# Designs tried in a protein design run: peptides against a protein of PDB entry 6MBK. Part 22

Target 1, 240 residues: chain A of PDB entry 6MBK
Amino acid sequence: GFEMVNFKEEGFGLRATRDIKAEELFLWVPRKLLMTVESAKNSVLGPLYSQDRILQAMGNIALAFHLLCERASPNSFWQPYIQTLPSEYDTPLYFEEDEVRYLQSTQAIHDVFSQYKNTARQYAYFYKVIQTHPHANKLPLKDSFTYEDYRWAVSSVMTRQNQIPTEDGSRVTLALIPLWDMCNHTNGLITTGYNLEDDRCECVALQDFRAGEQIYIFYGTRSNAEFVIHSGFFFDNNSH

## One batch from the design tools (peptide; aimed at target 1 I61 R121 Q122)

Design b1_p30_2_s4 (made by RFdiffusion4, then SolubleMPNN; from b1_p30_2, 9 letters changed)
Fold by OpenDDE base, seed 1:
Structure b1_p30_2_s4 (fold): chain B 240 residues (1-240), chain A 30 residues (1-30)
Amino acid sequence: as target 1 above (240 residues)
Amino acid sequence: SSLIPVRHYIPSDEDMELLEELLEEEEAKL
């Protein structure tokens, strides 16, 4: 009932191929298709994960490294997904001097600078880890780990990471949700939920969509400023 | 069965503080 389309102003998104009614379950993604902290632990990254306190404590960083490892793996199950990801993002880590200057007039500037500093610090740390740690030798990124790589992975995760339950439902973990995250977002209600019984993400339509219309979903309640910092999006009426 | 809402995750201030502390501790080991 939908297709991937490159929209002129919004980039890639999903377009309805038929009429979709509000509250209709039009998209579902099983856990096995998700990139999760658990899948990171079970990947080539697992041995390093088990010995690095930061990877263990920070699921978003674990996902970033998982994404880099899978991108560097030609036979990765997630190659089709990874290839759909933007090569660059409109997030602060990609801001040019003029964009930063524009933000100096806003209260977001402190967070932008903090994000730059922290990301650089993380990269410096992990660069040393990858060069020296015995369990990093098997990583496909061993000889190809640049700041640009890390910036891309961090930005990919920053814009696309979601909270989902663990398989047993006892805890919350982080996931990238292929296909689903191709939807551009709008203001509204959360229409995506996790079904533990069927072990899948389920998305129902926020509103009626006609055949040929772009399908939008709602990422969550957050300020417009937070959306800029973490997703690079602006919404004029983001009052949620 | 009730669905568990799936939301975009933004690290909390507490998460960021934890990361800074961990970086300080782990950097010293390298």
Scores: peptide ipSAE 0.573, ipTM 0.929, DockQ to the pose 0.884
OpenDDE base, seeds 2, 3, 4, 5: peptide ipSAE 0.561, 0.565, 0.567, 0.566; ipTM 0.926, 0.928, 0.927, 0.928; seed 4 fails the geometry check

## One batch from the design tools (peptide; aimed at target 1 N60 R121)

Design b2_p8_3 (made by RFdiffusion4)
Pose (drawn by RFdiffusion4):
Structure b2_p8_3 (pose): chain A 240 residues (1-240), chain P 8 residues (1-8)
Amino acid sequence: as target 1 above (240 residues)
Amino acid sequence: FWENPDIE
């Protein structure tokens, strides 16, 4: 019912190949396909996850390393997902100095500075950990772990991650949701939820989509400062 | 939760 298309404004997204009515359940993704903090713990990253306090406290950083480890694993279950991810992003981590300079004197620039400093500190910290700690000597990243790798990973996570209930429903965790996460954003209401009975992520149409029209979802009630810093885009006419 | 946290 949909195909991948490279749109000028939003980059790649989903386009309807048939008419899709509003409130139609048109997209579902089972849990097995998701990359989660739990799958990160049970992966080759597990030995380091158990020893490093930072990875235990910060599931978003755990997902970034899970993404990097699987990217560096030729036989990863998630290779189809990793190979279709973008190679670059428009998060401020990618901005030129003069592009950030336009934000001087604004409310938003402080968070740009924090994002930069946090990412650089994390890279330097984990570079040392991977090169020297025994619990990381079997990681795929020992051979090569560049700043570009880390910038890409945290940008992939920030621009795509989601909260989902745990498999039991009692807790929440962070996850990457393949296929569905290729939907771009428009104004509207959240229409994506997690179905604990079928154990899958389900998305109903936000609005009517004719064949040939791009399929959009509503990401959330975030400001443009949040969309730029954490999602890497500015949304015109953001009602929130 | 979209933010990247400080490790300090």

Design b2_p8_3_s1 (made by RFdiffusion4, then SolubleMPNN; from b2_p8_3, 6 letters changed)
Fold by OpenDDE base, seed 3:
Structure b2_p8_3_s1 (fold): chain B 240 residues (1-240), chain A 8 residues (1-8)
Amino acid sequence: as target 1 above (240 residues)
Amino acid sequence: SLAWPSID
């Protein structure tokens, strides 16, 4: 029903290989394929996770370290997905001095500074943990954990993390959703949900798409400032 | 996506 394509202006996205009707379930991703806080707990990171209260309390950081550990693992199940991720992002952590100076004229500047400060503090904390904690000895990060590694993982998770239910549906957790996050953004309605009965993420078509057309999805209602801060996207005249 | 909160 679709294929991955590198579009000239938008970069990687999904293209319809047949006609898709509005509200048609065209894409689904089972939980077992997701990178989640639970899969982080079940990985090489698990022993450290069980001993560090910050990893336990902050699922986004757990996903960042999970992503770094899997990236450093040649036999990781998620290597094909990780290799599709950008090497750099349009997130505040990659802004040059002139870009930061420009943002000083906007209300987003406080969030940018907060993001820098928070990320730097997290890096300093976990650098010490990785160097001193017994359960960190087997991590691929033990001898090579740079700020550049961390800001990449943070930006990857920041732009791609999603809230999904736990297996029992009792709580909300965080996940990266391979294949689904290849869709480029448009304005409209959120057409993605989680089917607990089938234990999968599901996406229905926002509109009719003809064979050969790019498939777009709507990620949510946000300001352009929020898109820059959280998603790296920017739409002129955003209606939300 | 969510904000990137402090660990403090």
Scores: peptide ipSAE 0.239, ipTM 0.845, DockQ to the pose 0.806
OpenDDE base, seeds 1, 2, 4, 5: peptide ipSAE 0.210, 0.222, 0.256, 0.227; ipTM 0.835, 0.840, 0.851, 0.846; seed 4 fails the geometry check

Design b2_p8_3_s2 (made by RFdiffusion4, then SolubleMPNN; from b2_p8_3, 6 letters changed)
Fold by OpenDDE base, seed 3:
Structure b2_p8_3_s2 (fold): chain B 240 residues (1-240), chain A 8 residues (1-8)
Amino acid sequence: as target 1 above (240 residues)
Amino acid sequence: SLAFPSID
C-alpha cells in the first residue's frame, strides 16, 4: 500500500500507492527485521557484549556498535536499511564552532558540552577495548574504528532508537525500526505501537491518505525520530 | 534533543 520516495523538499518518505483510511493498519514490522539489543547480542558483537559492562548497561551504545558492525559487513541483512540512513545529522556532535558559540548564550550549551564530552569518553574507552580485548579481534572495527564512525553511529541511534518490549514482554529494550522510520513527521497523535501477540511493530494511519499522497506519522513530542516518551538508555539492573 | 549518558 506504500512505496519509498525521495521527495524534493522533505527527502525520503513513504507515499501511498492506494487509498488508506484513518486508523487502518497500513504498516507493520516483525521483530526479526528490527535492529535490537538482542540482535546485537546474537551478532559478531555478542562475545564482546557478554564481557563488557558498558555494552550490557547501555543499550543505545550496543545498538551503535551493532550498527557499525553491520555497516562494515557487506553481507549484512540490514545493508539496504543502513544505506538509507543519513551520512550526517543535525545533532550537537556535528555542530560547527559558530553554532556552538551561538549556543553559549543559551541554556542548551550545557547539554551540548555534556553530550560531546560523554561521546568522546565513550569513544576513548571503546577504542581501548577494541584494541585490547580478545573478542574484539573478530569485529570489522578492529583496524578502522574512528571517532567519525562512532559519532555517526551514536547520532543514528540517538535520532532513531525506539523502546519496544522484549519478546516475553517482561522488559523494554531498544530497537531501530526499518521502513517505519522512513515516514516523515507531522502533527497529530502517536499511532504506532507494538503487538506482542504477533511480535511486531504496528502503525495505523493518522488520517485518510489518497493514492499518491505522502504518508506522515507523529513521532511524539521529541524532535528526534522516535515515538517513545523517555530515554531508556540504561538497563536498570546493569547501571554502572 | 537527548544526550547520550555518561559512562561514569
Scores: peptide ipSAE 0.026, ipTM 0.679, DockQ to the pose 0.457
OpenDDE base, seeds 1, 2, 4, 5: peptide ipSAE 0.035, 0.017, 0.030, 0.025; ipTM 0.722, 0.557, 0.697, 0.687; seeds 1, 4 fail the geometry check

Design b2_p8_3_s3 (made by RFdiffusion4, then SolubleMPNN; from b2_p8_3, 6 letters changed)
Fold by OpenDDE base, seed 3:
Structure b2_p8_3_s3 (fold): chain B 240 residues (1-240), chain A 8 residues (1-8)
Amino acid sequence: as target 1 above (240 residues)
Amino acid sequence: SLSWPSID
């Protein structure tokens, strides 16, 4: 019902290959295809994860390192997804001096400085961990872990992380959702949820789309690719 | 807004 297209001004997005009706389930992504904190634990990062309190406590950082490890792994299942990610972002970590100066007159400057400071401190901490921890020796990033790498991973996760339920539905965890996050965003209602019964992320059409039209979805107010859980998680189809 | 929490 859709295809990936590189649009002239908007970059990569999804285009309808047939008419899609509003509220039609046109896209779903099973858990096994997601990059999650759990998949990070089950990856080459797992041994280090099990020994580092920060990775355990901060799922967003765990995802960032998971992303870096998979990017550095030629045979990673997620290589096709990772290759679609931007090389740079419009996040504060990429702001130039003039952009920061402009923001100094706003309340946002404190968040910008905080984000940069936090990211720099995390990089310094994990650089030391990667250099000294025994379980870091087998990581594909052992000899290649720059601030630019970490900045990229942080920005990727920051803009694309989503909250989903754990497999048993008892807790909330974080995930990157391949294919789904290729949709460009618009204003409207959140039409993405998690179907726990089928263990998949589901997206229904915000509106009618005709064949050949770009498909837009609403991610919410936090980021361009992160949806916020407002409607809960689904156990039955069409529970949104 | 976007945030990235401290490790401290």
Scores: peptide ipSAE 0.345, ipTM 0.887, DockQ to the pose 0.466
OpenDDE base, seeds 1, 2, 4, 5: peptide ipSAE 0.228, 0.256, 0.350, 0.319; ipTM 0.841, 0.854, 0.887, 0.880; seed 4 fails the geometry check

Design b2_p8_3_s4 (made by RFdiffusion4, then SolubleMPNN; from b2_p8_3, 6 letters changed)
Fold by OpenDDE base, seed 4:
Structure b2_p8_3_s4 (fold): chain B 240 residues (1-240), chain A 8 residues (1-8)
Amino acid sequence: as target 1 above (240 residues)
Amino acid sequence: SLSFPSID
């Protein structure tokens, strides 16, 4: 019912290939297609993950490294998805000096500084880990791990991470959701949830779309989403 | 695609 398209101004998005009605389940993504903390643990990163407390404690960092490892792996299952990701982001980590200077007059500067500090510390820590830890030897990024790489991965995760239930539904975990996160954003209601019975992320149409129209969705009040377990969808009228 | 919220 949809196709991936590179739109001139908005970049990659989804276009309807047929008429889609409001509230129609038009998109679902099974867990097996998601980049998750669990898939990170089951990847080449797994041995290092099992021995690094920071990776274990911070699922977002685990996802960032998972992205970097998979990006550096030509045969990665997620290559098609990774290639759709922006090469740079409008996140604080990419702010120019003048932008940061402008923000010095605002409360936002504290968040920017915190993000810079944290990211720099993480990079320095993991640079050393990658260079010295025995389980890092097999990582494809061992000989090429720059701050720019890490900045990109962290920004990718920051803008695209989602909370989904664990397989047993007992806890939440973090995931990147291919295809779904390609939808461009509009104002409206959150129309995405996680169906635990079918073990998939589900998205219903926000409105009617005609064949050939771009499909827009609302992600929520932030650059990531939290999904209701089972057939739950958020219908809060939130603004972007 | 998802993006970082604007900072005002």
Scores: peptide ipSAE 0.023, ipTM 0.625, DockQ to the pose 0.061
OpenDDE base, seeds 1, 2, 3, 5: peptide ipSAE 0.025, 0.016, 0.016, 0.022; ipTM 0.685, 0.556, 0.563, 0.637; seed 1 fails the geometry check

Design b2_p8_4 (made by RFdiffusion4)
Pose (drawn by RFdiffusion4):
Formats: C-alpha cells, sequence, structure tokens
Structure b2_p8_4 (pose): chain A 240 residues (1-240), chain P 8 residues (1-8)
C-alpha cells in the first residue's frame, strides 16, 4: 500500500499506492524488528553495557552504540534497517560555524552548544574506553570508531527514537522502529500507538491519503527549536 | 517534548 520516494522537502518518505482512509490501520511493526535498549544489552555490546555506568544510565547512548555495533557486523539481524538509514543529517552537529552563528543571541543557541559539547565529550570518553578497557576488546568498534561514526549514531537516534512500553507493559524503554520511522511529519494528532496484545507498533492514517500522496504522521507537539536541534528540521506553520 | 542529548 505504499512505496519509498525521495521527496525534495523531507527527503525519503512513504507514498500511498492506494487510497488510504483516515483512521485506517495501514502500518504495523512487530517488536522483533525493533532495536531497543534490551536488544542492545543482549548484543555484542552487552559486556561493555554491564561495566559502563554511562551506558546503563542513558538508553539513548546505548541505542547509538547498538546501532554502530550492528552496522559494523556483516551478519546483523538489523542490517536491512541499517543499510536504509540516512548517511547524514541536518542536526546542528552538522552545521558549519557560520550557520550556527546566525543563532547568536537566541534562546535556542544554548542547547546547540550543549549538544555539541555533550557529543564531543561522549565520543572522547568512549573512544578511550573502547581502546583500553578489556570489556570492549571484542567490540566491532575497536578496529575503527571515528567521530563521524558517533555523530551519525547519535543523530540517527535523536531524529528517530521512540518510547515504547516494555514487553511486559510495566516500564517504558527507548526503541528504533523500522519502516514506520520513514514517515515524515505534518500537523495533526498522534495516531501511532503500541499494541501490547499483538506486541506491535500500530499506525492509523492521520488523514485521508489518496494514491500518489505522501503519507505523513504527527511526530508530537514539539517546538521548532526542538525540531531543529533534535529532529534536524524546521517546520513551517508549526501550530505548537 | 523531545529528549535532550545527555551530558556525561
Amino acid sequence: as target 1 above (240 residues)
Amino acid sequence: SALPMPAI
């Protein structure tokens, strides 16, 4: 019912190949396909996850390393997902100095600075950990772990991650949801939820989509400062 | 709201 298309404004997204009515359940993704903090713990990253306090406290950093480890694993279950991810992003981590200079004197620039400093600190910290700590000598990253790798990984997580209930429903965790996460944003209401009975992510149409029209979802009630810093885009006419 | 990039 949909195909991948490279749109000028939003990059790649989903386009309807048939008419899709509002409130139709048109997209579902089972838990097995998701990359989660739990799958990160049970992966080749597990030995380091158990020893490193930072990875234990910060599931979003854990997901970035999970993504890097699987990217460096030729036989990863998630290779189809990793190979279709973007190679670059428009998060401020990618901005030129003069592009960030336009933000001087604004409320938003402080968070740009924090993002930069936090990412650089994390890269340097984990570079040292991977090169020297015995619990990381079997990681795929020991051979090569560049700043570009880390920038890409944290940008992939920050622009795509989601909170889902745990398999039991009592806790929440962070996850990457393949296929569904290719939907771009428009104004509207959240229409994506997690179905604990079927153990899958379900998305109903936000609005009517005719064949040939792009399929959009509503990401959340975020400001443009949040969209730019954490999602890498500015949304015209953001009602929130 | 979006989650910020954490510090260490």

Design b2_p8_4_s1 (made by RFdiffusion4, then SolubleMPNN; from b2_p8_4 with M5T A7S)
Fold by OpenDDE base, seed 1:
Structure b2_p8_4_s1 (fold): chain B 240 residues (1-240), chain A 8 residues (1-8)
Amino acid sequence: as target 1 above (240 residues)
Amino acid sequence: SALPTPSI
């Protein structure tokens, strides 16, 4: 098995409690444990989701709001997961003045400013929605929705969102994958897939791990991991 | 943990 550990340098991670062999299915997460666009629709956010075109069109924003609603809900099923999330991120939305100033010499500054602008606009839009929309009255964040909240949620989703199949396998949806996303990153091959038959995310070991070793996985080339159905895996040797 | 580079 494995255990959650707070590593000094990496933060939270998973440590092997026994020897794990390469390609061993050591971790799986059933759909019911995932934070998905579907779970957002089935939550307190559902009524608003059904009437807001942006939430419907942008699954990442739906996840961000789902995350905020669940964070604000003391009895949320996902509280144990949410409490393990960083309070701050190394995303552009958290860049200090010096970091932004450094990037001003690069082409990346345009993307950073675009992200700032888009996030600010989204916040302003949803602030108004939360204040005025009838279905927003039931949201636990109704009286507490700050830019900092939104920045955190958006950054959480940007850094952790994954593409998984819908239950019927006909489409792709977005998910946060509790427990799995606690694995820290290393270079290698994507060893995570989605098993539609068992309706679960599956992770096989990238390499042999001995008892007491930290378990690392490869997330892929982007913040969005794409998982193959039927316990399939993508193999990408790109270093990130 | 979180990925260092976000994809928007």
Scores: peptide ipSAE 0.022, ipTM 0.659, DockQ to the pose 0.106
OpenDDE base, seeds 2, 3, 4, 5: peptide ipSAE 0.021, 0.018, 0.019, 0.021; ipTM 0.669, 0.643, 0.643, 0.675

Design b2_p8_4_s2 (made by RFdiffusion4, then SolubleMPNN; from b2_p8_4, 3 letters changed)
Fold by OpenDDE base, seed 5:
Structure b2_p8_4_s2 (fold): chain B 240 residues (1-240), chain A 8 residues (1-8)
Amino acid sequence: as target 1 above (240 residues)
Amino acid sequence: SAQPVPSI
């Protein structure tokens, strides 16, 4: 067993309530508990999703809007999860002027500006959609959709989206994985996979943990934040 | 906690 704890330096994490052995399946999250593109389609966002080509083409944006709609819904099943998410991020969309100035001497500045521009364009597009589209009238964010809201949602998805199989295993879709993404990162091997038979995300312990210890997992390389759960447990030393 | 930010 484990419990959610607020650690002083690391924020929220998971703490073992008993001894957990290496490779023990200590955490699983059924599909029904995930925030997915499919759950977005089945939510209050569904009618708009069905008519907006960008939402259909960009699963990350669909998740961002799903997250915003659920955050604005007091009775959302995901409220406990959403309340654990950071209010701000160390992503380029949150960079201050001095940070941007520092990056001006680097090639990274072009990517930062591109992200700013793309996010701003997306916001402007969806602001208009929310104001004018008939199916947007039922969205809980109808009268409160700011750039800050959009920036937060996009950043939340960017930092937490995972690739999982569709229910039939034929394709890959995007998901936020509640509870699992509360584990803090450590160096090691990927110990998370998707069990299609049981239709759940599964995490095995990277190492032995004693009762009272924080449970860490390895998310992979920062550049590949798109955790592909599809291929099972990756034991490859990604020495990247 | 916050997952690693994908490096742009």
Scores: peptide ipSAE 0.027, ipTM 0.707, DockQ to the pose 0.087
OpenDDE base, seeds 1, 2, 3, 4: peptide ipSAE 0.023, 0.027, 0.022, 0.025; ipTM 0.688, 0.699, 0.673, 0.696

Design b2_p8_4_s3 (made by RFdiffusion4, then SolubleMPNN; from b2_p8_4 with M5V A7S)
Fold by OpenDDE base, seed 4:
Structure b2_p8_4_s3 (fold): chain B 240 residues (1-240), chain A 8 residues (1-8)
Amino acid sequence: as target 1 above (240 residues)
Amino acid sequence: SALPVPSI
């Protein structure tokens, strides 16, 4: 077993409550618990999604709006998960002027500027949509949609979105994976997969963990630059 | 934590 713990330096993480062996299936998350593009379509956002080409084309934006709608909904099933999310992120959208100036000497500056421009454009577009579109009237964020809200949601999705199979396994879709994404990162191998037969995300232990130890997982084979841009992480010993 | 998109 495991428990969610707030670690001082790492934020929320998972701690083993018993010894866990390497390759042990210690964590699984059924599809019904995931925040997906499909769950967004089936939510209060669904009517707007069905009429907005950008929401339809950009699953990450659909997830961001889904996250905002659920956050604004006191009775949302995902409230316990949403409350575990950071209020702010170390992602480019939160960089201060000094951090941006430092990056001006690097190739990463182009990605930072791209994120700023894209996010600002998206916000401006959707602000207008929310103000004018008939199906936006049912959204719980109708009267409270700020750039800060959007920045937070986009950053949450950017740092936590995963590719998973569709229910029929024919395509890939995007998902936030509650509980699983509470695991903090370490170097290693990907030990998470999707079991289509049981329709769940499955995580096996990267190594042996003792009772009381934090459970770490490897998030993927991205470079440090990609991790910084997408996740706000930098790992000195990242070999990818 | 903030997660890079794992290819699952």
Scores: peptide ipSAE 0.023, ipTM 0.691, DockQ to the pose 0.110
OpenDDE base, seeds 1, 2, 3, 5: peptide ipSAE 0.020, 0.021, 0.019, 0.022; ipTM 0.659, 0.672, 0.649, 0.674

Design b2_p8_5 (made by RFdiffusion4)
Pose (drawn by RFdiffusion4):
Parts: structure tokens; C-alpha cells; sequence
Structure b2_p8_5 (pose): chain A 240 residues (1-240), chain P 8 residues (1-8)
């Protein structure tokens, strides 16, 4: 019912190949396909996760390393997902100095500075940990772990991650949801939820989509400052 | 200083 298309404005997204009515359940993704903090713990990253306090406290950082470890694993279950991810992003981590300079004197620039400093500090910290701590000597990253790798990983997580209930429903966790996460954003209401009975992520159409029209979802009631810093885009006519 | 979340 859909195909991948490279749109000028949003980059790659989903386009309808048939008419899709509003409120139609048109997209579902079972839990097995998701990359989660739990799958990160049970992966080759597990030995380091158990020893490093930062990875334990910061599931979003855990997901970034999970993404990097699987990217460096030729036989990873998630290789189909990793190979279709973007190679670059428009998060401020990728901006030139003069591009950030336009933000001087604004409310938003402080968070740009924090993002930069936090990412650089994390990279330097984990570079040292991976190169020296025994619990990381079997990681794929020991051979090569560049700043570009880390910038890509945290940018992939921050622009795509989601909160889902745990398999039991009593807690929440962070996850990457393949296929569905290719939908771009438009104004509207959240129409994506987690179905605990079928144990899958389900998405109903936000609005009618004719064949040939791009399929959009509503990401959330975020400001443009949040969209730029954490999602890497500015949304014209953001009603929120 | 502690590490911060990647997003709110």
C-alpha cells in the first residue's frame, strides 16, 4: 500500500499506492523488529552496558551504541534497517559555525551549545572507555570509533526514537521503530499507538491519502526549536 | 557536569 520516495522537502518518505482512508489501520510493526534498550542489553554491548554507569542511566545513549555496534556487525538482525538509515542529518551537530552564528542572542542557542558540548564529552569519554576497559575489548567499535560515527548515532536516535511500553506494560522504554519511522511530519493528532495485545506498533491514517500522495504522521506537539535541535528540521506553520 | 538527554 505504500512505496519509498525521495521527496525534495522532507527527504525519503512513504507514498500511498492506493487510496487510504482516515482512521484506517495501514501500518503495523511487531516488537521483534524494534531496536530497544533491552535488545541493546542483550547484544554484544551487554558486557559494557553492565559495567558503565552512563549507559545504564541513559537509554538514548544506549540506543546510539546499540546502533553503532549492529552497524559494525555484518550479520546483524537489524542490518536491513541500518542500511536504509540516512548517512547525514540536519541536527545542529552538522551545522557550520556561521550557520549557528545566526542564532546568537536567541532563546534556542543555549540548547545548541549544550548539545554540542554533551556530544563531544560523550564521544571523548566512550572513546577512552572502549580503548582501555576490558569489558569493551570484544566490541566491534574497538577497531574504529570515530567522532563521525558518534555524531551519526546520536543524530539517528534523537531524530527517530520513541517511548513505548515494556513488553509487560508496566514500564516505558526507548525504541527505534523500523519502516514506520520513515513517515514524515505534518500538523494533526497522534494516530500511532502501541498495541500490547498483538505486541506491535500500530498507525492509523491521520487523514485521507490518495494514491500518489505522501503519507504523513503527526510527530507531536513540539516547538520549532525542538524540531530543529532534536529532529533536524523547521516546520512552517507549526500550530504548536 | 552530568550528561544530558539527547532530547526532552
Amino acid sequence: as target 1 above (240 residues)
Amino acid sequence: SPFENLSP

Design b2_p8_5_s1 (made by RFdiffusion4, then SolubleMPNN; from b2_p8_5, 3 letters changed)
Fold by OpenDDE base, seed 5:
Structure b2_p8_5_s1 (fold): chain B 240 residues (1-240), chain A 8 residues (1-8)
Amino acid sequence: as target 1 above (240 residues)
Amino acid sequence: EPFLPLSP
């Protein structure tokens, strides 16, 4: 019912190939297609993950390394997804000197510097880990792990990570959701949830879309990556 | 594409 299209101003997005009605389930992504902390553990990163406390404690960093390992793997299942990701981001980690100077007069400067400092420290730590840890020898990024690589990966995760339930629904984990996150944003209601019974992320149409129209979704407030778990499908009448 | 940052 849709196709991937490169729109001139908005980059990659989804276009309807048929008429889609409001509230129609037009897109679902099974767990097996998601990049998750669990898939990271089951990848070439798994041995290192099992031995590094920071990777274990910080699922977002685990996803960042998972993304880097898969990007460096020519036969990765996620190559088509990874190739759709931006090469650069508008996050504070990419701010130019003039942008930073502009922020010096604002309270935001502290957060920008903190983020940069933390990211740099993480990179330095993991650079050493990759160079010295026995389980890092099999990582495809061992000889090519730059700050730019790390900055890109953490920015990708920072902008795209979502909370989803574990398979048994007992806990929350982090995931990148391929295909779904290709939809461009519009104002509206959250129309994405996770179906535990079918073990998939589901998205229903925010409105009617005609064949040939771009499909937009509402991401909600990304500061709360919990929308997939807690919000479910907000239909006009669902007072949850 | 998602664009809202989350703190690492």
Scores: peptide ipSAE 0.032, ipTM 0.714, DockQ to the pose 0.113
OpenDDE base, seeds 1, 2, 3, 4: peptide ipSAE 0.029, 0.029, 0.026, 0.027; ipTM 0.702, 0.711, 0.690, 0.698; seed 3 fails the geometry check

Design b2_p8_5_s2 (made by RFdiffusion4, then SolubleMPNN; from b2_p8_5, 4 letters changed)
Fold by OpenDDE base, seed 2:
Structure b2_p8_5_s2 (fold): chain B 240 residues (1-240), chain A 8 residues (1-8)
Amino acid sequence: as target 1 above (240 residues)
Amino acid sequence: EPFLPLFP
């Protein structure tokens, strides 16, 4: 009961095609449709992943390279999703000189500089890996891997990565959730969980939506910690 | 949209 729409000012979002009631399960995304660390391991990136300690230790970087590899693959299953992603972000990595100068009056400048340095160091490291490692030869990034590519990928992951359970529910892993992350953010309660029995991410409506209205969800507070998809839901009692 | 840092 929804469709993807490019809204003015807000970019892509989801619009209801029918009336949706609060707490209604209106959206679900099976694991097989997610971009995960596991799907990265099972892709052309797999052999390199198995040999690089940083990729193994940092699932977010693994997802970033997964995005880049799939973006460079015209027949990628995730092309429709990747094409909906912004070309640039409002993250510190995209701050202009004037914005950085403005932040010099605040303590945030140290975090910005740290992120710049860390990202640059990672790029330099992986540029060398891609040029020299035998398992990088088959990557579509072999002949084209720029800082701008890496900046985009890590920013995409920064803004969209989520923690989901493994198939057996024993651990957590990182995932990008297509379609679900197209919903724009609003204040409220988390109405997204992971159904292990059906092996899918599930989202119930935060409130009533009428046909033609944009559907909003609450991503939680992403400033300090990873978003974790719980097996349970928190419902907004005020919507009833 | 909110974002998470690459490092904790």
Scores: peptide ipSAE 0.029, ipTM 0.718, DockQ to the pose 0.137
OpenDDE base, seeds 1, 3, 4, 5: peptide ipSAE 0.024, 0.025, 0.027, 0.029; ipTM 0.668, 0.693, 0.705, 0.702

Design b2_p8_6 (made by RFdiffusion4)
Pose (drawn by RFdiffusion4):
Structure b2_p8_6 (pose): chain A 240 residues (1-240), chain P 8 residues (1-8)
Amino acid sequence: as target 1 above (240 residues)
Amino acid sequence: FWEIPDID
């Protein structure tokens, strides 16, 4: 019912190949396909996850390393997902100095500075950990772990991650949701939820989509400062 | 939760 298309404004997204009515359940993704903090713990990253306090406290960083480790694993279950991810992003981590300079004197620039410093600190910290700590000597990243790798990973996580209930429903965790995460944003209401009975992520149509029209979802009630810093885009006419 | 956390 949909195909991948490279749109000028939003980059790749989903386009309807048939008419999709509002409130139709048109997209579902089972848990098995998701990359989660739990799958990160049970992966080749597990030995380092158990020893490093930072990875234990910061599931978003854990997901970034999970993404990098699987990217560097030729036989990863998630290779189909990793190979279709973007190679670059428009998060401020990618901005030129003069592009960030336009933000001087604004409320938003402080968070740009924090993002930069946090990412650089994390890269330098984990570079040292990977190169020297025995619990990381079997990681795929020991051979090569560049700043560009880390920038890409944290940008992939921040622009795509989601909170979902745990498999039991009592806790929440962070996850990457393949296929569904290719939907771009428009104004509206959240129409994506997690179905604990079928153990899958389900998305109903936000509005009617005719064949040939792009399929959009509503990402959340975030400001444009949040969209630029954490999602890498500015949304015109953001009602929130 | 979208933010990159400080590790210090």

